# Peptides against a protein of PDB entry 5HOI, part 173

Target 1, 351 residues: chain A of PDB entry 5HOI
Amino acid sequence: FRYMPFSPAGTPFGFTDRRYLTMNEVGYVSTVKNSEQYSITVSFFDVGRFREYHFEDLFGYDLCFLNEKGTLFGQSKTGQIQYRPHDSIHSNWTKIIPLQAGERITSVAATPVRVIVGTSLGYFRSFNQFGVPFAVEKTSPIVALTAQNYRVFSVHYSQFHGLSYSLSELGTSSKRYYKRECPLPMSLPNINSDMKKDANLDYYNFNPMGIKSLFFSSYGDPCIFGSDNTLLLLSKWRSPEESKWLPILDSNMEIWKMSGGKETTDIHVWPLALAYDTLNCILVKGKHIWPEFPLPLPSEMEIRMPVFVKSKLLEENKAILNKKNEIGADTEAEEGEEDKEIQIPVSMAAE

## One batch from the design tools (peptide; made by RFdiffusion4, then SolubleMPNN)

Design b1_p19_4_s4 (from b1_p19_4, 9 letters changed)
Fold by OpenDDE base, seed 5:
Structure b1_p19_4_s4 (fold): chain B 351 residues (1-351), chain A 19 residues (1-19)
Amino acid sequence: as target 1 above (351 residues)
Amino acid sequence: SAVTVDAKEEIAKIMKEEE
């Protein structure tokens, strides 16, 4: 087993000179090999909100994390990281992470307020958005990271314990754990069955954990999409005893239904984000399970919201209604239609 | 807002391009 650099929805080079370093709901980061250097492009899905930019990479960044305020880059072997704000008003910064012999940066994450670096030896390093360090913690080996605001979802791997996860909050003074190295019920890639196709071997060598992506939902619930093409959501993570992983989407089953029951072995879901009740993804056609160039438009795939998420939406909608009623707007609350699919008001999708 | 497509419509398009 080798610890490989992981970025959310990152793609291998394969037989090409280009790959995606990362992609999510904000956009996609590509790198093109040009002789001994790389050209990096940061592209956005909302072209009205953000301007595409590019730069020359002399370091060979193999780690990336994109958010609404900037892009974090990392080099797994050298320990170099760079943060590039999307807005030119804010300065870029570079830092070297000290690595031991054989240690690699395995994943990086960035929010508007935190930068996180995870390593193959289980060093968890936290910084503010300006690269000022907070702490270094020793954990089990980190294989993947994502973050939203102050929250961090980390995936760990050990040869003895398999996959585990942590959910933590990075305050100003201390790290709080909601979950600490709990078992992650995700299937690892099956080496024997899937490796008969050369394309699957190339992807396995790039990403031996088979984690296509991990993110927080719009509701702040940790999500992971593995090699089995099942979207897992961590429910009730605030209640340690009630917390469980829910399989909220089997993407192979949804493709099969949407095709009218035809064998669609060459259509693949590439996950970007979970917004409300929709999986934002790239639909990939072909032998490769990852998107090539040019990138297709993102697709929205409706998910069957678990009853607990429907109940949260009902509570949030009731709380919004109660706040509107406290403000003295005489909107007659039609109480009646409890059983209808809670259409998330289009107004909540626009903020 | 980002331009997105419906997954069912996109699958139906992909399948018609194979026929």
Scores: peptide ipSAE 0.562, ipTM 0.938, DockQ to the pose 0.560
Fold by OpenDDE base, seed 3:
Structure b1_p19_4_s4 (fold): chain B 351 residues (1-351), chain A 19 residues (1-19)
Amino acid sequence: as target 1 above (351 residues)
Amino acid sequence: SAVTVDAKEEIAKIMKEEE
C-alpha cells in the first residue's frame, strides 16, 4: 500500500496535462502541466461573488483545499504548504512542514480560522489561518481531512485495523474529540473485480482508498462518498453511544431511477457538497468516473430521508422558537440551542 | 448564487443526446 496525496473531489491527470486539484460547492481548482512547471487556476461557481485567479506553480502542488476565504495548497513530498486568500487584502503565506524520511503530507484542510495538515505517519498539525502553529499530535496514519469552522473530520488507515475516523474540535486551548479513531464502515475499492477496466486502475493508483470526497453538510454532519458511490452521513455524533453512519444516498440507484430504469453505465456522480437535503454534484458522462474539461454545471440531487426529516425538524424548531419569541419568553436560552443535535424521531428513522 | 441544474433534468438531457 502507498499513501497518496488526497484532496476532496480531486481528479487524476490520466492521459492529459490537466486535472482538478479539488472541487466543492465554492468552486474548483485546476492545474495544467507546462514543461517543468504548473499553472494553477482557482475558479468559482458564484462568479458574481468571486473572481477567478491564476498563478504559476514551481513546486508541483498535489494537495489542495478550497473554502470561501482562500485556497490551501500542499506538496506531499517536500512538505511545502501555501495559503492564498481570495481577497487581495490578505497576504499569501508559505510554510515548510518538517517531514521525516519517507513521510508524506497525505491531506490538508483549511477553514477561515484553521489550517490542518495530516501525514502518512499520523502527524496531525494544526495552525491558525495565518500559519501560526498550535499543536502537533500523533495519531494513526491520516489519509483524508476535511474541516468546517473549528471541526475536523479525519480518516485514518492502518494495515492492521483498516479505516477509522475521528471527529474533533480545534478550540483555542485544546482539541476536543467527539469521535476518536472509531471504525469507518466504508467499503474499500475491490482491486480484483473492479480493475477489469483500465480507467478504474488509473483512479485506484491516484486514490487507493476510493474516497471521492468528504465534507461537512450544511448542518455540520460529517459526510463521506466512497468508491461504492454511497453517501454516508455521520448521525448523532454528539452522543458517543448513539453515533451511526447512515447510507443516505445510493447514487447509482438514483441515476437508475432518474433514467427511467435504463442502463446508464457511463453516467457517474462526482460529489461536491451536501446542502440541506440536496447533494451538489457533477454528473459525469463518459469512460472516466471523474469530470474532465470543461467542467459541467453542478447538479442538485434530492436526498430523501433521513436528511429531509432533519431539515423539516429544523424548520419546525425555528417556527417554535419564533412563536416563543412572540410570546416574550426569556432570550437567554437561544444561543445554546442552535448547536444542539436534532434528534430524528425513531418512527421516522425506520422509513 | 451559483448556477445549478436539476439532476433529473440533466440526466433526461444526457439520455436524449444518446438517442
Scores: peptide ipSAE 0.565, ipTM 0.940, DockQ to the pose 0.550
Fold by OpenDDE base, seed 4:
Structure b1_p19_4_s4 (fold): chain B 351 residues (1-351), chain A 19 residues (1-19)
Amino acid sequence: as target 1 above (351 residues)
Amino acid sequence: SAVTVDAKEEIAKIMKEEE
C-alpha cells in the first residue's frame, strides 16, 4: 500500500495535463501542467461573491483545500504549504512542514480559523489561519482530512486495522475528541472487480482508498463518499455510545431510479457537499468516474433519508439548540455569534 | 448564490442525448 496525497473531490491527471486539485460547494481548484511548472486557478460557483484568480505554481502542489475565506495548498513530498486568502486584504503565507525520511503530507484542511496537516506517519499538525502552530499529535497514519470551523474529521489507515476515523474540536488551548480512531465502516475499492477498466486503475493509483470526498454537512455532521458511491453520514456523534454511520444515499441506485431503471454505467456522481437534505454533486457522463474539463454545473440530488433519520437529526438539532439556550442564560461568555446552528427550515420538519 | 441544476432534470437531459 502507498499513501497518496488526498484532497476532497480531487481528480487525477489521467492522460491530460490538467486536473482538479479539489472541489466543493464553494468552488473548484484546477492545475495545468506547463513543462516543469503548474498554473493553478481557483474558481468559484458563486461568481457574484468571489473573483476567480490564478497563479504560477513552481512547487507542484498536489494537495489542496478550499473554503469560503481562502485556499490551502500543500506539496506532499517537500512539506511546503501555502495559504492564499481569496481577498487581497489578508496576506498569503507559506510554511515548510518538517517531514521525516519517507514521510508525506497525505492531506490538508483549512477553515477560516484553523489549518490542519496530516501525514503518512500520523503526525497531526494544527495551526491557526495565520500559520501559527498549536500542536503536533501522533495518531495512526492520516489518509484524509476535512474541517469545518473548529471541527476536524480525519480518516486513518493501518495495514492491521484498516480504516478508522476521528472527530475532534480544535479549541484555543486543547483538542477535544468526540471520536478517536473508531472503526470506519467504509468499503475499500475492490481491486479484482474494478481493475478490469483502465480508468478505474488510474483512479485507484491516484486514490487507493477510493474516498471521492469527505466533508461536513450544513448541520456539521461528518460525511464520507467512498468508491461504492454511498454517502455515509455520522449521526449522533455528540453521544459516543449512540453514534453511527448512516448510508443516507446510494448514488448508483438514485441514478438508476432517475434514469427510469435504465442501465447507466457511464453516469457518475462526483460529490461536492451536503446542504440540508440535498447532495451537491457533479453529474459526470463518460468513461471516467471523475469530472473532466470543462466542469459541468453542480447538480442537486435530494437525499431520501429514511424519515426516521431526518426526524432524529431534527430532534438532535432541536435538543442542541435548547441546551445552548439553557447554558447561554447563565454564562456571559462571549462565545462569538458564528456558531449559529443553521436553523432547520420548518419545511424539512414536516416530511 | 451558486447556480445549480436539478439532478433528475440533468439525468433526463443526458439520457435524451444518448437516444
Scores: peptide ipSAE 0.564, ipTM 0.939, DockQ to the pose 0.551
Fold by OpenDDE base, seed 2:
Structure b1_p19_4_s4 (fold): chain B 351 residues (1-351), chain A 19 residues (1-19)
Amino acid sequence: as target 1 above (351 residues)
Amino acid sequence: SAVTVDAKEEIAKIMKEEE
């Protein structure tokens, strides 16, 4: 087994001089090989909100994370990281992460308030948005990271225990765990069956965990999309005993339904984000399971699961909160009620 | 806002370009 640098929805070079370093609902980051150098472009789906920018990369960044405020880059071997705000008001900063012999940065994540670096030896390093360090924690080897606001979803790999996950909150003074190295019920790529196609072998060599992407939903639920093309959502994560992974979408089954039941072996879902009850994705046509160049427009795919019940219950809870606020109940209760997990009634989970 | 397409419409378009 080899630890590879992971970025959400990143693509391999394949036989080309270009790849996507990362993509999500905000945009996509591409890199092109120019002799001994790279040219990086940061592109956005909302062209009215952000301006595309590019720069020369002399370091060969192989890790990337894009958010609404900036882009984090990392070099897995050298330990160099760079944060580039989208706005010119804030300066770029660089830092070298100290690495032991054979250690690699395996994943990076950034929010408007936190920067996270994970390594092949399980060093979890946290920083603020200005690169000021908070802490270094030793965990199981980190293979993937994503973050939203102060929350971090980390995926770990052990040769003895397989895949595990953690869900944590990075406050100003301390790290809180909601989940700590719990088993992740995601299937690993099957080397014997799936590797009969050269295109699958190239992707496996780039991403041996088969994690196409991981993100937080618009409701702040951890999501992961594996090699089986199933979207898993972590439900009830605030309640340790009630927390479960929900298979909220089989994307191969949805493609089959949408095609009218035709055998579509060359259409693939490439996940970007989950907004409410809609998966934002790239529909890929061809032999490769990943998007090529130019990038197609993002597609919206409806999820027919209890997420629709969650949206209605959120609207009802917001309507109840708004009615309480109209009645003049004190302001200190508001921050504590937004964090109440919506219980889906058992009767609606059986339809 | 980001420009998106409906996945069912896009699949139907892809399938017509194969015929």
Scores: peptide ipSAE 0.567, ipTM 0.941, DockQ to the pose 0.553

Design b1_p19_5_s1 (from b1_p19_5, 10 letters changed)
Fold by OpenDDE base, seed 5:
Structure b1_p19_5_s1 (fold): chain B 351 residues (1-351), chain A 19 residues (1-19)
Amino acid sequence: as target 1 above (351 residues)
Amino acid sequence: SEKIEETRKKIAELAEEEL
């Protein structure tokens, strides 16, 4: 196993010279290889609120986190980080994170008030938005970070314990844990089944945890979207005994429903954010499970608990069709085009 | 919402596109 740099909804280069470093509800950050250099562009979905900007990257930033106030960049091997405010009022700053031999920055996160750096050795480093350090803590190896305001959602990996998560609040004087290295019930990518397609191997080599993204919901609940294309939400996290992961969306099931029951293997959901009851996402067509260039416009998908079984819905629809054909045998064969659309019962859409 | 129906239409269109 190798610790790889993770950024929320980041994409691999694949066979191209360009990739997304990160994307969320605010926008998307792209990087293009120009010989030995990189050109980074920070783009926004709300073009009226923010101005797109670009710069030359001499360091080869492979980590990124975008928020409403700025973009954090990191270089996993050198330990260099850069924060770039979106406005021209606040100054850019750079720092070098001290790394041990073989240590890498695995994830970075930034809010308007905090910068967080996580490493492959489990160093958790916290800063303010100006890069002033607060603390260094030793945890299990960090594989992913996200943050909202003062809260941090961290994912950890151990060869002995698998995936775990922490939820913490970074005050000025203290760190509070709501959850500390608790088991994360997320499925890891299955190397043997999924690696039959070269595109899946390339993605696995880029992101061996299969975490497509992690974010906080608009309500401040930790969310994670894994390789199984299921959105997990951590409910009741303020009550340690009542806290549970909810599978609030099976995106493959929703694609299947919205396609009229077509078994598609080339339509993919790429998660951006959870706003209220809707997953903001990119719909991807193709062999690659990640968006290419240009970036498609974001789409909204309603969250729904996966209570439906495809096989039962198909059997029920066949039974309805057979009953219609038995009743319809007495009246003229109008050449009604067999609308192969599986009518999902409206009663099943409302629960 | 209007955007959810746009998503449905877009998925339907993408499901008719041959690669």
Scores: peptide ipSAE 0.445, ipTM 0.915, DockQ to the pose 0.786
Fold by OpenDDE base, seed 3:
Order: structure tokens, then C-alpha cells, then sequence
Structure b1_p19_5_s1 (fold): chain B 351 residues (1-351), chain A 19 residues (1-19)
């Protein structure tokens, strides 16, 4: 296992000179290799609210976090971080995070009020928006971070304990835990079953945890989207005993439903954010599970708990068709081989 | 919503596209 730099919805280079460093509901950050340099572009979905900007990266930033106020960049090996406000009124700042031998920055997060750096040795470093340090805490090794306002959702990995998560609030005087290194019920990528396609191996080498994205919902609930393409939401996290992970969307099942029951292997959901009851995502067509260039426009999917089994739906639809054929036996209507689009009952869409 | 129906149409279109 290798600790790799994680950024929310970041993509690998693959065979190209370009990739997305991060993307979310605000926008997307791309980097292009130009010899020994990189050109970074910060683009926005709301072009009326924000102006696209670019700069030359001499450091090779491999970590990124985008919010409504600025972009945080990090270099996993050198420990360099840079914060760039979107507003030119505020100054950029750069800092070096002290790293031990073999330590890597594994994830960075930024809100309008906090900057967080997590490392492969479990150093959790907190700063204000100006890069003034608050605290250093040692936790289990950090593999992913996201933050909203003062709240931080962290994912940890131990070779002995697997995946865990923490939910904390970074107040002015102290860190409060709502959850501290609790088991995370997310499946890791299965190297033997899922790696049948070279594209899956390339993605695994880029992101061994298979965490496509990590964010807070519009209601402030922690969300994670893994390699199984299931969106998990942490419900009731304010009550430690009542807190549970809810599988609120199986994106593969939703693609199957919306395609009329076609078994597609080349349509993929790439998660951006959860706004109310809708997953904001990129629909990807192709061999790669990640978006290429140019970036498609975002799409919305309604969240639905996976209550139904595909096999049962197929049996029910066959039983309905057989009943129609038993009633219709007296009319010689030429049933052409029309692709029998699986009518999913509207009632199965409303729960 | 209108956007959810746009997503349904886009998935249908993408499912008809041969690679």
C-alpha cells in the first residue's frame, strides 16, 4: 500500500498531459504538464459570479481543495502549500509544512475560516484562512479530508484496522470531536475482481482507497462516494449512539433505471456535491470512470435508498409482460422485436 | 425537477451512443 495524495473528485493524468486536481459544485481545477512546469487553471460553473484564472506551477501541486472564497494547493512530497483567494483583494500565501522522512501530505482542505493539512503519519495540522497555525494533533494516518465552515470530516487508514473516520469542529479555543476514529463501513477497491480493465488499474494506482469524492451535504452531513459507486451519508452524527451511515444512492442502479434497464458498462457517475435531495455529478461516457476534457456540464440525480433488487424488478416486469400476452392472444398484431424498455413503475421512484 | 428529467434524457442518449 502507498499513501497517495487525495483531492475531492481529482482525476489521474492517464495517457494525457492534463488532469483535474479537484472538482465540486463551485468549479474545477485543472493542471497541464508543460515540460518541467505545470499550468493550473481554476474554472467555475457560475461564470457570472467568478472569473476563471490561471498561473504557472513550478512545484508540481498534486493536492487541491476548492471553495467559494479560494483554492488551496499542496505538494505531497515537499510539504509546500499555497492558498489563492478568488478575490484579488486578498493576498496569496505560501507555507512549508514540516515533514518527517517518508511523510507525505495525503490531503488538504480549506474553508473561508480554516485550512487543514493531513499526513501519512497522522499529523493533523490546522490553520486559519491566513495560514496562522492553531494546533498539531497526531491521529491515525489520514487519507482524505473535507471541511465545511468549522467542521472537518477526516478519513483514516490503518493496515490493522482498515478505514475509520472522524468528525470534528475546529472552534477558536479547542477541537471538539463528534466522532473520533470510528469504523467507516466503506468497501475498499478489490484488486482481483475490479482490476479487469487497465483503466481501473490506472485509477487504483492514483487512488488506492477508491474514494472518488468526500464532501459535506448542504445540510452539513458528511458524505463519501467510494469505488462501489454508492453515496454514503452520515445521519444523526450529533447523537453519538444514533449516528449511522445511510446508503442514499446506488449510482449504478440509477443509471440502469434511467437507461430503461440497459446493462451499460461505459456510463459512469462522477460525484461533485450533495445539494438537498440531489447529487450533483458529471456523467461520463467511455472506458475511463473519470471525466476527460472538456468537462461535461453537471447533471443532477435524486437520492434514493436502494430498496429494490434488480432481479426482482426484472421478474415482475416479465410477469406483467406474460400476463399481457395471455390476454392479447386473439389479435395477430405483428409484435416487432422492439427493444422492450423496462417500464419502472413511477411508485418505485417516489419512496 | 427539470434538471432530473434532463439527466434522464442525457443517460438515455449516452446509452444509445456506440463507442
Amino acid sequence: as target 1 above (351 residues)
Amino acid sequence: SEKIEETRKKIAELAEEEL
Scores: peptide ipSAE 0.442, ipTM 0.914, DockQ to the pose 0.756
Fold by OpenDDE base, seed 2:
Structure b1_p19_5_s1 (fold): chain B 351 residues (1-351), chain A 19 residues (1-19)
Amino acid sequence: as target 1 above (351 residues)
Amino acid sequence: SEKIEETRKKIAELAEEEL
């Protein structure tokens, strides 16, 4: 196992010279490799609110976090971080994070009020938006970070305990934990089953945890989207005894339903954000589970608890088809059996 | 919403596209 740099919804280079460093509801950050340099572009979905900008990257930033006020960049090996406000009123700042031998920055996050750096040795470093340090804490090894306002959702990995998570609030004087290194019930990528496709191996080498993204919902709930394509939401996190992970969307099941029940293996959901009851995402067609260039327009998918069992829906539809064929025995229509749209029960279409 | 219906349409279109 190797600690890899993680950014929310970041993509690998694959066989190309370009990738997305990060993407979310605000926009997307791309990098293009030009010989020994990189050209970084910060693009926005709301082109009326924000102006796209670019710059030359001599450091090879491999970590990124985008928010409504600026972009945080990081270099996992050198420990360099840069914050670039979107507004020219505020100056860019650069800092070097001290790293031990073999230590890597594994994730960075930024809000309008906080900058967070997590490392492979579990150093959690907090700063204000101007790069003034607050604290350094030693935790279990950090593999992913996201933040909203003063709240931080961190994912940790231990060889002995697997995945854990913390939910904390970074006040002015103290860090409060709502959750501290609690078990994260997310499935890790299965090397033996998933590696049948070379494209899955490339993604696994880029992101061994299979965390496609993590974010806070519009309601401020921690969300994580794993390699199983299930969106998990942390419900009732303010009440330690009542807190639970909810599987609020099986994206493979929703693709299957929306395709009329076609067994597709080349349509993928790439998560951006959760706004109210809708997952903002990129729909990806192809062998790669991640978006390529140009970036498709974002799509909205309604969250639904996975109450339906695919096998039961298939059995019910086969039983309906068999009953229709028993009643319809007099019409010689040899029309091929393969393209019959699965009628989703009307009760789901009316909400 | 209109955008959810656009998503359904886009998934249907993508499901008909052969690679």
Scores: peptide ipSAE 0.442, ipTM 0.915, DockQ to the pose 0.776
Fold by OpenDDE base, seed 1:
Structure b1_p19_5_s1 (fold): chain B 351 residues (1-351), chain A 19 residues (1-19)
Amino acid sequence: as target 1 above (351 residues)
Amino acid sequence: SEKIEETRKKIAELAEEEL
């Protein structure tokens, strides 16, 4: 196992010279390899609010986090980080994070008020938006970070304990934990079944945890989207005893439903954000589970608890079709190929 | 929402596209 640099919804290079460093509801950051250097472009979905910008990267940034105020970059091996405000009024800043021998920056996060750096040795480093340090804490090895305002969602990995998570608030004087290194009930990538496709092996080598993205919802709830294509939301996290992970979307089941019950293996959901009751995502067609270039426009998918059994829905539809055929014996109505739209019952809204 | 229906349409179109 190797600790790899993680960025939310980042893509591998694969066989190309370009990849997405990160993407979310704000926009997407791409990098292109030009000989010994990289060209980075920061693009936005709201082109009226933000202006696309680019710069030459001499450091080979492999970590990125985009927010509404700026972009944080990191180099996992050297410990260099750079914050670039989108507004030209604020100056860019660069800092070197001290790393021990073999230590790597594994994830970075930035909000308008905080910068967070996590490492393969479990160093959690916090800064303000100007790169002024607050604290250094030792945790279990950090594999992923996201942040919203003062809140940080961190994912940890131990060879002995597997995946855990923390939820913390970074005040001015102290860090408060709502959850501290609690078990994370996320499925890890299955090396034996999925690795028969070269594309899945490339993605596994890029991201061994299979975490496609993690973010906070618009309501401030931690969300994670794993290799099983299930969106998990941490509910009731303010009450430690009542806190639970909810599987709020099976994206494979939703693709199956929306396709009229077609078995598809080449349509993939790439998660961006959760806004209210809708997953903002990229729909990907092809062999790769990640978006290529150019980036498709974002799509919205309604969150739904996976209560339906696919086999039962297929049996119910067969029973409806058989009843229609028993009644239809007397009228020579033209054999129009009635599109076999599976009548999917209205999902119970999550109360 | 209109955007959810656009997503349904886009998934249907992508499911008919042979690669």
Scores: peptide ipSAE 0.441, ipTM 0.914, DockQ to the pose 0.794

